# Peptides against a protein of PDB entry 7Q4I: the designs that were tried, part 80

Target 1, 281 residues: chain A of PDB entry 7Q4I
Amino acid sequence: HENSTIAERLYSEVRVLCWIMTNPSNHQKKARHVKRTWGKRCNKLIFMSSAKDDELDAVALPVGEGRNNLWGKTKEAYKYIYEHHINDADWFLKADDDTYTIVENMRYMLYPYSPETPVYFGCKFKPYVKQGYMSGGAGYVLSREAVRRFVVEALPNPKLCKSDNSGAEDVEIGKCLQNVNVLAGDSRDSNGRGRFFPFVPEHHLIPSHTDKKFWYWQYIFYKTDEGLDCCSDNAISFHYVSPNQMYVLDYLIYHLRPYGIINTPDALPNKLAVGELMPEI

## One batch from the design tools (peptide; made by RFdiffusion4, then SolubleMPNN)

Design b2_p15_6_s1 (from b2_p15_6, 7 letters changed)
Fold by OpenDDE base, seed 5:
Structure b2_p15_6_s1 (fold): chain B 281 residues (1-281), chain A 15 residues (1-15)
Amino acid sequence: as target 1 above (281 residues)
Amino acid sequence: KLEEDYEKILKQLKE
């Protein structure tokens, strides 16, 4: 048996709409496995595609497929959310169909923040955007106000947001959000450990998995270590997770328990005022 | 490795 009282409270108070980037060829191969695992813990789950799928709850966006259209799909996805779902949640998560997310940990991170604060979180990278941008693969979450500013203020203005559909979607949205004063938040825990990860757990946990010349070490905004100290005990996301590994992670995180060990959750922090961020670590 | 593709993709998409 479990005591999920705090998790249930956060489910109600920190409402999350998850939209999944996918395509018609991946509806059955990848997207359905998101729906059957971590996606069921979102308050609302939508798959953004180029073809409608009623079984999956996929939306057909007016975009082409391929990497050259990912930015176009991201713009149309948030336009769709703003038009149809802006009041259905407080926070709006973008994830790929091979991203795994522990939604309860994300709610814990977001709890103190007002959804009316123009902020977004993820794995922050430092190149191209002065304040940084969030890695597309690790997933990133926008406040309701951030979505409003993106769709209403940024997208209609070619000077603020790229009008064509080409470019790296995570960099382009990062530029647009910066131009409308949406803050790139710090998603690290109180120990300075990251929560959003652009790779699988193994790649972060194992020391010397990559050499120091690997691009990731030059891209990360905050200093991070390898090994067990790489990752928060309340980590939120991992990328390049296969469909089979999603079920493994679901089992390990939500079912497998070491007998006789009971974790007591930390107290919730105080809520912040609108526009206020947590102190930097 | 899939991880190595990100930098290449970024360069291609930003050019």
Scores: peptide ipSAE 0.180, ipTM 0.823, DockQ to the pose 0.098
Fold by OpenDDE base, seed 2:
Structure b2_p15_6_s1 (fold): chain B 281 residues (1-281), chain A 15 residues (1-15)
Amino acid sequence: as target 1 above (281 residues)
Amino acid sequence: KLEEDYEKILKQLKE
């Protein structure tokens, strides 16, 4: 007897297409488990691969496999989305086949924003791109306008967007998006806590899990804390989540309840005008 | 180990 009225409202008002970066070798091993867990909470779920799989709903993109082709796959994925699905959603999430996403929390974050605002969200990193870029593993979400600008304005222009398929997928899309004035949004909650995470919860929640010299601390765009204050109560994503852990997370987040504790959702913020962002924290 | 993979990717990008 859970009350999901607000979640249902956001499901209809904040439509999210999730595309999953995968490959044929991971269709059964990883991607299937995304489909059986958090992926079912997307308004539309598409697996972007190099081979078609009708059971998975996988699309065969005209790209090779391997880490050196991830940028190529991302470009083709968004071209495919723009051509076939640009009106099927308001927001377009890229995730890996080992990313876990709490889609309801993403909808909550996105609710005030217009999908016609050229913006995208994720775990923002500061290197290489002046405004920052979003970590690929944590997943990142583009507004409909951001997708349009990426596909129509950036991709066709080699001066704005790398034509070669090599390079870091997340950095390259970040460069392209910056070049067409798509804003790298701030995904932090009102307390300044992150929502998109490039590692498993354990790596963020446990203080001193990583060395202070760990690259992550130099890459993060916003200052973040370790421990329980690392992560928003409305966290959106975690990376390097095994298939088994996806089911565990599904159980913990959607089924397991401490008896007698009732979470009352905060009121939804006011909607922003087109082009307007939430005030900085 | 997973962290190392990301670092490797980033290093490859710097080259």
Scores: peptide ipSAE 0.022, ipTM 0.654, DockQ to the pose 0.103
Fold by OpenDDE base, seed 3:
Structure b2_p15_6_s1 (fold): chain B 281 residues (1-281), chain A 15 residues (1-15)
Amino acid sequence: as target 1 above (281 residues)
Amino acid sequence: KLEEDYEKILKQLKE
């Protein structure tokens, strides 16, 4: 009894390839639950691993396992995407196997932007990279042009992109993208509320008497507060989501409805020219 | 504990 006409339009006009960072030990424990929940709403879904899994649609990348190889896996994942799938989508999302994403809200955010604009979005952090970088756990999305610049211009040049596979993958890709003039976009909504979140909804929505010295407050690029004003009504992602919580979120977001309340979507914004960004708030 | 994971990961990767 739902009207999904606008969502169906955006599904066709804002094509998203989602690649999931995983490993063989998590294929059954975590990755399959992404496939059974939010991952089914991507135009293309690929699991990037060190072992092939035909049931999961996992790709075996030529990398070792372990946290010290995450950067290597990210580089190989985007090389694979560029070689095999660059024309299958307009936007390319990286997510972890414990990230939950509302893909419709991401399409809404991306709608005005050209895929030929060198830009990427996510939860922006301020350290290490001058323009900022996007949190790996919250997930980040590259335009088609951003992927091209990363793979073709940055990766082959050791002066622009780290050759070693060690390091924080989100920081390292942020450095590489900056060096090829891919812009770190602002993913906040018109009210200045965030859309990509590096923690579960509970940790963002409930003000905790956390120490003001908590690293997160030093890392966030844009000033944000805890509580109901923390999060956009059109939030896109959350991290540290357990497999069970993925099914709960799927039920709450797509099935559970308060009877008698009808949501009317806002009008779509005007499309931007190539290279143009939304004005900063 | 989940909030501390990112900082821990960053420290481990920089060492």
Scores: peptide ipSAE 0.167, ipTM 0.808, DockQ to the pose 0.101
Fold by OpenDDE base, seed 4:
Structure b2_p15_6_s1 (fold): chain B 281 residues (1-281), chain A 15 residues (1-15)
Amino acid sequence: as target 1 above (281 residues)
Amino acid sequence: KLEEDYEKILKQLKE
């Protein structure tokens, strides 16, 4: 028996539409496991594909499949969301079909922000984009205003947004969003620990798992360490999570409890004005 | 191994 009053409040006040990047070959292999685990905690869940699947709630976007079409799929996905679902949520999360997300922790991070603030969050990388961009695999979340600006202002203008469907999806959306003054937010907690992660928990939690020359350390926008200090207690996402591990994580996070240990949630922060961000750490 | 895939993808897509 749990007290979920605060989580229920945030479910209502911080509405999240999750769209999952997938393809027809992964509908059964991966996407359905997202639907059966963390995806059920989104206010709305849509799978963006090249083929329709009514059982999965998959949408057939007018794009080809393959790694070189991911940017095209992202553009069409947000166009679809803007046309059909822009008022169904306040925040719009992109995730892969092997990303695991703790949606309650994302709502907690987003709570102080207005959805009318042009901002997006994720695992911020520093190359290619001056303000940074969010790692595609870790997932990233746009405010309603950010989606509006992306679809209405950026996409129609080839000078602001790449018209070709080629390129790194996360870099290209990062460029487009910067060009329409959507801010790349800081998703770190009050202790400066990250919340969105481009790898599995094991890779972040185990010290010296990777060489110091590993590309990731050159890409991260904010300084971070490995070990327990790597990750917020309110972490939001992990990438490269297998279907089986999604069920394991679901059990560990939502069912398994250490008897006699009660975690009291922190008080909610004050809400910010439109256009206001949390202070830098 | 999987971690190295991102950089490879970026290089391939940037070319």
Scores: peptide ipSAE 0.116, ipTM 0.787, DockQ to the pose 0.100

Design b2_p15_6_s2 (from b2_p15_6, 9 letters changed)
Fold by OpenDDE base, seed 2:
Structure b2_p15_6_s2 (fold): chain B 281 residues (1-281), chain A 15 residues (1-15)
Amino acid sequence: as target 1 above (281 residues)
Amino acid sequence: KLEEDEKEIEKELKE
């Protein structure tokens, strides 16, 4: 017997639309496994592609395929969301078709924030954007107001947002969001541990798995620890998760339990006013 | 595996 009362409350109060970046070649290989695992815990799940797939609930965006079109696809995805779904959720998650997300942990992080606060969260990187930007692979979540500002204020203005479809998707949206005063939030927990991860758990949990020269250590906005202290107990996302690993993670997180250990959830924090952020740690 | 991940991100950043 599991008590999901708080999770059910957060499901209702912190509504999340998840859109998945995919392509037609990955509909069956990757995207369907997102739909069968963590994606079912979103309030709404949409796959953004170049081809329609009724089984997947994939939308055909007016963009080409390939890495050079990821930014174009992100722009069209958020335009589509704004036009059709802006009131269907409070928060709007971008994830890749190889990102795994613990949606309940994301709702917990987002709970104190107003969706009318212009803010977004993810794995914050420091280069290229003054306030930082969120790693594309780790997934990032925009408030409803952030989506509004992005689509209505940033996208129509070439001075604020790149009109071309080329460039690093995550950097380009980060620039656009900064230019319309959408804040790059701090997604760390109360212990200063990260919640969004651009790699699989193994890469973050194993000490010295990466060289000190590894780009990640230069890109990360906040200091992070290696080993078991790398990651919040309420971690939200991991990237480069294979389809098989998605099912493993689903089992480990939602089914496997150590007998006799009862986890009592922490009390929910107080809600913040519009425009307020949690204090930085 | 890490090298592959690094290469993928480097490609995205170089474009």
Scores: peptide ipSAE 0.027, ipTM 0.700, DockQ to the pose 0.102
Fold by OpenDDE base, seed 1:
Structure b2_p15_6_s2 (fold): chain B 281 residues (1-281), chain A 15 residues (1-15)
Amino acid sequence: as target 1 above (281 residues)
Amino acid sequence: KLEEDEKEIEKELKE
């Protein structure tokens, strides 16, 4: 017998719209597998593309194809969300078509926060943006107020937000959000463990898998340990997850159980007031 | 694999 009562409560109280960055060449190869795995646990799932696909629920954004248009696609995606879907959710997740997300763990992290708080979460990086920015590959989640500020206040002002479609998507949105006082939140758990990961679990879990000179260690905003202490028991996302690995992860996380081990969830924290953040650890 | 990931992110940041 599975007791999902708390997960069902959080599904209703912490509504998440997930939008997936994809392109027409990846609809069948990648995006479809997101829809068949973790994407089904979002309250709403939209694929942001350059071509419409009714089977996938893909939207054709007015953007060109190519790596140099990722920032353009992100701007148009959030404009589309604001116009059509701003009231359909409380939180708005960007993920790639090779990002895997444990949506229940994200709802748990977000539960205390008001969606009217101008905040966003993800894997925080320290370069280029004073408060930091969230890694694009790990996925990042904006509050409803953060989306409003981004679309209404930042995007129309070239002084606050880059008008060109060029640049690193995650850095550019990070600059725009900072300029409209959207806070870069701390996504770490109560033990200081990360929840959003820009690589596959293997790269984070294996000690000394990377050289200390690897750029990631210079980019991370918070100090992270290697090995089993790298990752929260309530980890939210991993990047570079192949379509096959998505099904493996879906099985391991949601179906495979060690017989006789029952995990009791921690009590939900108290809800925060509008504008209030959890204390940084 | 990490080198590929590094190169991809570096490319996105340099572009």
Scores: peptide ipSAE 0.027, ipTM 0.706, DockQ to the pose 0.104
Fold by OpenDDE base, seed 3:
Structure b2_p15_6_s2 (fold): chain B 281 residues (1-281), chain A 15 residues (1-15)
Amino acid sequence: as target 1 above (281 residues)
Amino acid sequence: KLEEDEKEIEKELKE
């Protein structure tokens, strides 16, 4: 008894490839639960690992394991996507194996943008990169043109992109993307509320959960308030979501309904020209 | 510093 006509339209018109950052020790513990929950709503879902897993659909990238190799894994993941999957989608989401994503809300945000616009979206941070960079944990989404520029123009040039595999993954890709004129987009809704979140819903929704001296408040690119005004009604992602919490979120978002409350979706915005962005708030 | 920030996040999430 659910009308999904608009969501089905966006599924066909705004194609998303989701790649999940994982490792062999997390295939069964974490990655499998992504595949069983929100990952099934991607047009294509790939797990990027150091070992192949045919049940999971995991790819063995030529990288070592450990936190110091996350940047190396991201570079190899996008090379793999560009070589094998660049035409399979319009947008390319990176997420962690503990990120939860509402893919329909991401398609709604992306709908007006051309995949040929060199842009990417996520939770924007202000340090280290002049235009900002997107938080790795919240997940970030590149246009097809952004992936092309990253793989073809940035990665082969050590002056544009770090050649070694060390450093913070999200900062390093942010530097590379800036150096090839990929724009760090604004993912906020029309009310100025965020859509990509680097923590669980509880940490964003509850005021004073963190100290005001917490690094996050210095890192956020756009000022945001805590509490109910923190988060868009069309929020896209949360990080540090346990496997059990993924099933809870999947139930709450897609199954649990208050009887007699009907949500009517807003009209789709006009499509933008290639290279055009939504005005900043 | 970023590794320390991740550890601090992980610590706050565990408390």
Scores: peptide ipSAE 0.026, ipTM 0.692, DockQ to the pose 0.369
Fold by OpenDDE base, seed 5:
Structure b2_p15_6_s2 (fold): chain B 281 residues (1-281), chain A 15 residues (1-15)
Amino acid sequence: as target 1 above (281 residues)
Amino acid sequence: KLEEDEKEIEKELKE
């Protein structure tokens, strides 16, 4: 027996549109497994591609395929969302077709924030962008106001946002968002633990799994530790998750239970005013 | 696996 009353409340009050970055070659191999697992917990799920697929709910964006077009695809994806779906949700998540997301934990993090606050969340990196930018692979979530500013204010202005389709997708959107005063939020929990992860759980949980010279330790905006203290108990996302691992994670998170252990959720925080952020940890 | 991930991300950042 499960009590999902709080999760159902948050599903209604913190509406999330998830858009998945994919391509026609990955519709059957990867994207359909997102739809069959964590994607079903989004309020709206859309796959952004170069080809239409009605079975998948994939949209054909007017872009070419390849890594050099990822920034172009992101721009067109948010234009499409703004035109067709801006009122269908309060928050707009970008994820890859190999990202796994615990949407309930994301709703919990977002609950205090107004969707009219110009803010976005993810795994914050420190290079290239003064306020930081969010890792593309870990997924990042924009408020409705952040999407509006990106599409209406940033994209039409070549001085604010790169007009060509080349460059690192996550860095380029980070530059554009900073230029329109969208804040790079802190996604850490009250213990200072991260919630968005650019790798699988194993890579973060195992101490000394990486060399200290590994680029990740130079890129992270907030200091983090390895081991069990690496990750929030309310973690939101992991990257490089295979299709088979998505089903394993769905089983472990939503079905497997230790008998006799009941987890009681913490009380919801107070809602913030428009433009207000949570205090620094 | 980590090396592959590192190379992939470095490639994306350099493009």
Scores: peptide ipSAE 0.025, ipTM 0.688, DockQ to the pose 0.103

Design b2_p15_6_s3 (from b2_p15_6, 9 letters changed)
Fold by OpenDDE base, seed 2:
Structure b2_p15_6_s3 (fold): chain B 281 residues (1-281), chain A 15 residues (1-15)
Amino acid sequence: as target 1 above (281 residues)
Amino acid sequence: ELEKDIEEILKELLE
């Protein structure tokens, strides 16, 4: 009943490797549900853990567990990707085991960009990093060139990238990427609406859900609104999504249809040259 | 709600 020709084209032309941040205690509780829902729409899906799991396709990275080791795990994950998978995809998404991603919408956003452009996308925050950094929880996607620069140029140099495993992983990778001239891209749509979200849809869609003094409003790089204008019609990710909510979202997005309403996709934009970005809004 | 609290605490620790 569906025409997925454009989605199938983008699946082939905009190849995405998704790596999921997880731990052994979450393999069955959370990570498995990513694999059974949105993760199946990635061109390649890898779970980065401290223990191997053949059923999940989890990799045992040489890191400890806990929040203080997330930066270490991120470094080892990208080293592993560069060594084994750098040519298996064009774009490399980091997500948590409670992040939900609409991969087709991400491919649509990424389509005009060259994978050889040193750029990454996500929910941009303004503190700590001059160009901004991408929120870890919302997930962030690096171009192939961004991964190369991170692993080959940044990680080996303690002056460019933090050598220890402590610190907030999203801030630390943001610093490293800035230091090797990887650009923090603008993931907003043509209407200025966000695509990557560090919370569940409810927290963004419902006006006055948060206090005006909530840190998020001080951290967000771009002006954002609450309500229906908060979020792109082509939103990409949400965080703090429970395993049950992942199946609900899969049903709502990919199965539930309002009878008699037919959506036609917008035309694909022109491809950009290497190093070129979309104009700022 | 709990998730928001955790995230807020984490951001405060970075300041």
Scores: peptide ipSAE 0.018, ipTM 0.589, DockQ to the pose 0.104
Fold by OpenDDE base, seed 4:
Structure b2_p15_6_s3 (fold): chain B 281 residues (1-281), chain A 15 residues (1-15)
Amino acid sequence: as target 1 above (281 residues)
Amino acid sequence: ELEKDIEEILKELLE
């Protein structure tokens, strides 16, 4: 009784490889729940770890574990993707093992863009990188061309990309991508509402008397409001989602329906030329 | 109205 024709079309036309940042201690605790929920809607799903897990489809990257190695793991993950999977998808999503992603909404956002456009999307932050960078926790998605430029042009050049494995992974990849002219896209919807979120839905949807000094308000690249107007109806990701909450979200989004309410999808926008971005809002 | 209702429900759940 569900019409998924347009979602099926986008699944075919906007192919997404999702790689999940994880570690051996989280394979069973977190990563498997990604695989059992939203990760199954990726065209390809890979877990990037330090240990192989055939049940999870985890890859053992040649990196150490720990928070100080996240940048190293990100570099090796994209190297692995480029070497083995660059033609398996058009877009390449990084997410954490506690990120929840509505992949259909991401495909909708990406549809007008060419994968040959050097662009990436996510929750854009303004510090450290002139064009901005994408929050690591909210997840970020690179075009195929962006991955190529990152791996082939940026990584081999210490002047363009940090050679050591230290630093904030999201900031460091943001610097590298800027240095090879990969554009930090605007992931907001036509109403200016965000799609990638570095926190759980509750933290964004509920106006909290959060002190205006909260770091998030200083980091966001685009002005955002709290409450229901914070978030696109086509939101893509949330971070700090517990394993149990992933199943709840999966049920609420894909199974629970209000009887008698039919949502008609908006028409797909026109496709952009290579190198073209959507107009600024 | 629906947006306000959802916001109120969410507030009640967190409280």
Scores: peptide ipSAE 0.008, ipTM 0.565, DockQ to the pose 0.027
Fold by OpenDDE base, seed 3:
Structure b2_p15_6_s3 (fold): chain B 281 residues (1-281), chain A 15 residues (1-15)
Amino acid sequence: as target 1 above (281 residues)
Amino acid sequence: ELEKDIEEILKELLE
């Protein structure tokens, strides 16, 4: 009763490796639930940790645990990917073990881009980095060329990339990527609606009585509205999603259907040349 | 130690 022909085509043509930021204490509590939900829709799924777990497919990176080591873990994760998996995918997604991702929507966004274009996408923030950087929690996706530039050109040069493991990981990778001319892309849809979200759907969809002084409004690169106009119909990610909420989202997105409503997908856009970006809205 | 998300840390610092 379901036609997935276009999704299957994109699965083959827009290959995504997803790596999940986790730690040994969260293997069973959080990471396992990613593997059982949205992570199964990645072409390849790897959990980056400090301890090996064969049941989870977790890799033990040579890093310490703790909030001050997230940047170190990100560097080692991409080094590991470049060494072992750079040809296994076209795009490389970082997500947290409490990030939920609709991988099909990400493939749709990425379809027109060449993986040889030095670009990455996510929820763009404006502070600290001139071109902006992508929120760590919302997840961010690098092209194959972006990974190559990060690992081969940026990481070995302390002038281009921070050598110590301290700092905000999303800011630090953003600085490194800018320094090797990896472009911070615009992930918004044709209506100017966001696709990557640093909070749960509830916080974006429901107009908050949140003070306009809330840090998020100072950090967002593009102006966004709250409520129904906050989010693309083809939204890609949400953050702070509990394990239970992951199963709820999986059910709502992939199983629950309103009887008599049939979605017709939009036509795929034309592919861009290497180095070309979609026009900003 | 349980790692906190950078955004959570930033939120706590800016509140």
Scores: peptide ipSAE 0.027, ipTM 0.712, DockQ to the pose 0.129
Fold by OpenDDE base, seed 5:
Structure b2_p15_6_s3 (fold): chain B 281 residues (1-281), chain A 15 residues (1-15)
Amino acid sequence: as target 1 above (281 residues)
Amino acid sequence: ELEKDIEEILKELLE
């Protein structure tokens, strides 16, 4: 009863490799639920861990576990991708094992961009990095050229990339990417609404009397509102999504339908030249 | 809410 012609076209033209940050203790608890839900809509799905798991398709990276090793794991993950998978996709998404992603909406956002453009997208934060950096929890997506520059140009140079494994992984990769002229893109829709979110939908959709001193309001790069206008109708990701909520979201987004309502997709934008970004909103 | 609170603490430690 569905027409998926445009989604199928984008699946072939905007190829996405998703790598999931996980650890051995979360293979069964969290990671397998990503594989059984939104991860199946990636062109390729890899779980980056410290232990191999053939059932999950998890890779054992040469890193220790713990929060202090997340930067080390991110570096090794992208090295692994570059060595084995750089031609398997056009775009390379990092997500956590509690991130939920609507991959079709990400393909729609990425469609006009060349994968040879040095750019990456996510929930942009303003501190620490001049151009901003993308929130780790919301997930962030690199172009093929961005991955190449990160692995080949940035990682080998201690002046461009932190050589040790300590630090906030999202900040550190943001510094490295800026140092090799990878652009921090604007992921907002044509109405100026965000697409990548570092929290669950409820925390963004429901207007709260949250203290405006809360770090999120100080960190967000672009001005955003709470309520229904918080989020794009083509939102891409949410963080802190429990395993059970991943199945709920899959049902709500891909199965539940209001009878008699047909959504007509917007026309695809024109493709951009290499190095070109969408106009500022 | 607990995870949100933890995230807030972690961001403060980075400052």
Scores: peptide ipSAE 0.022, ipTM 0.663, DockQ to the pose 0.105

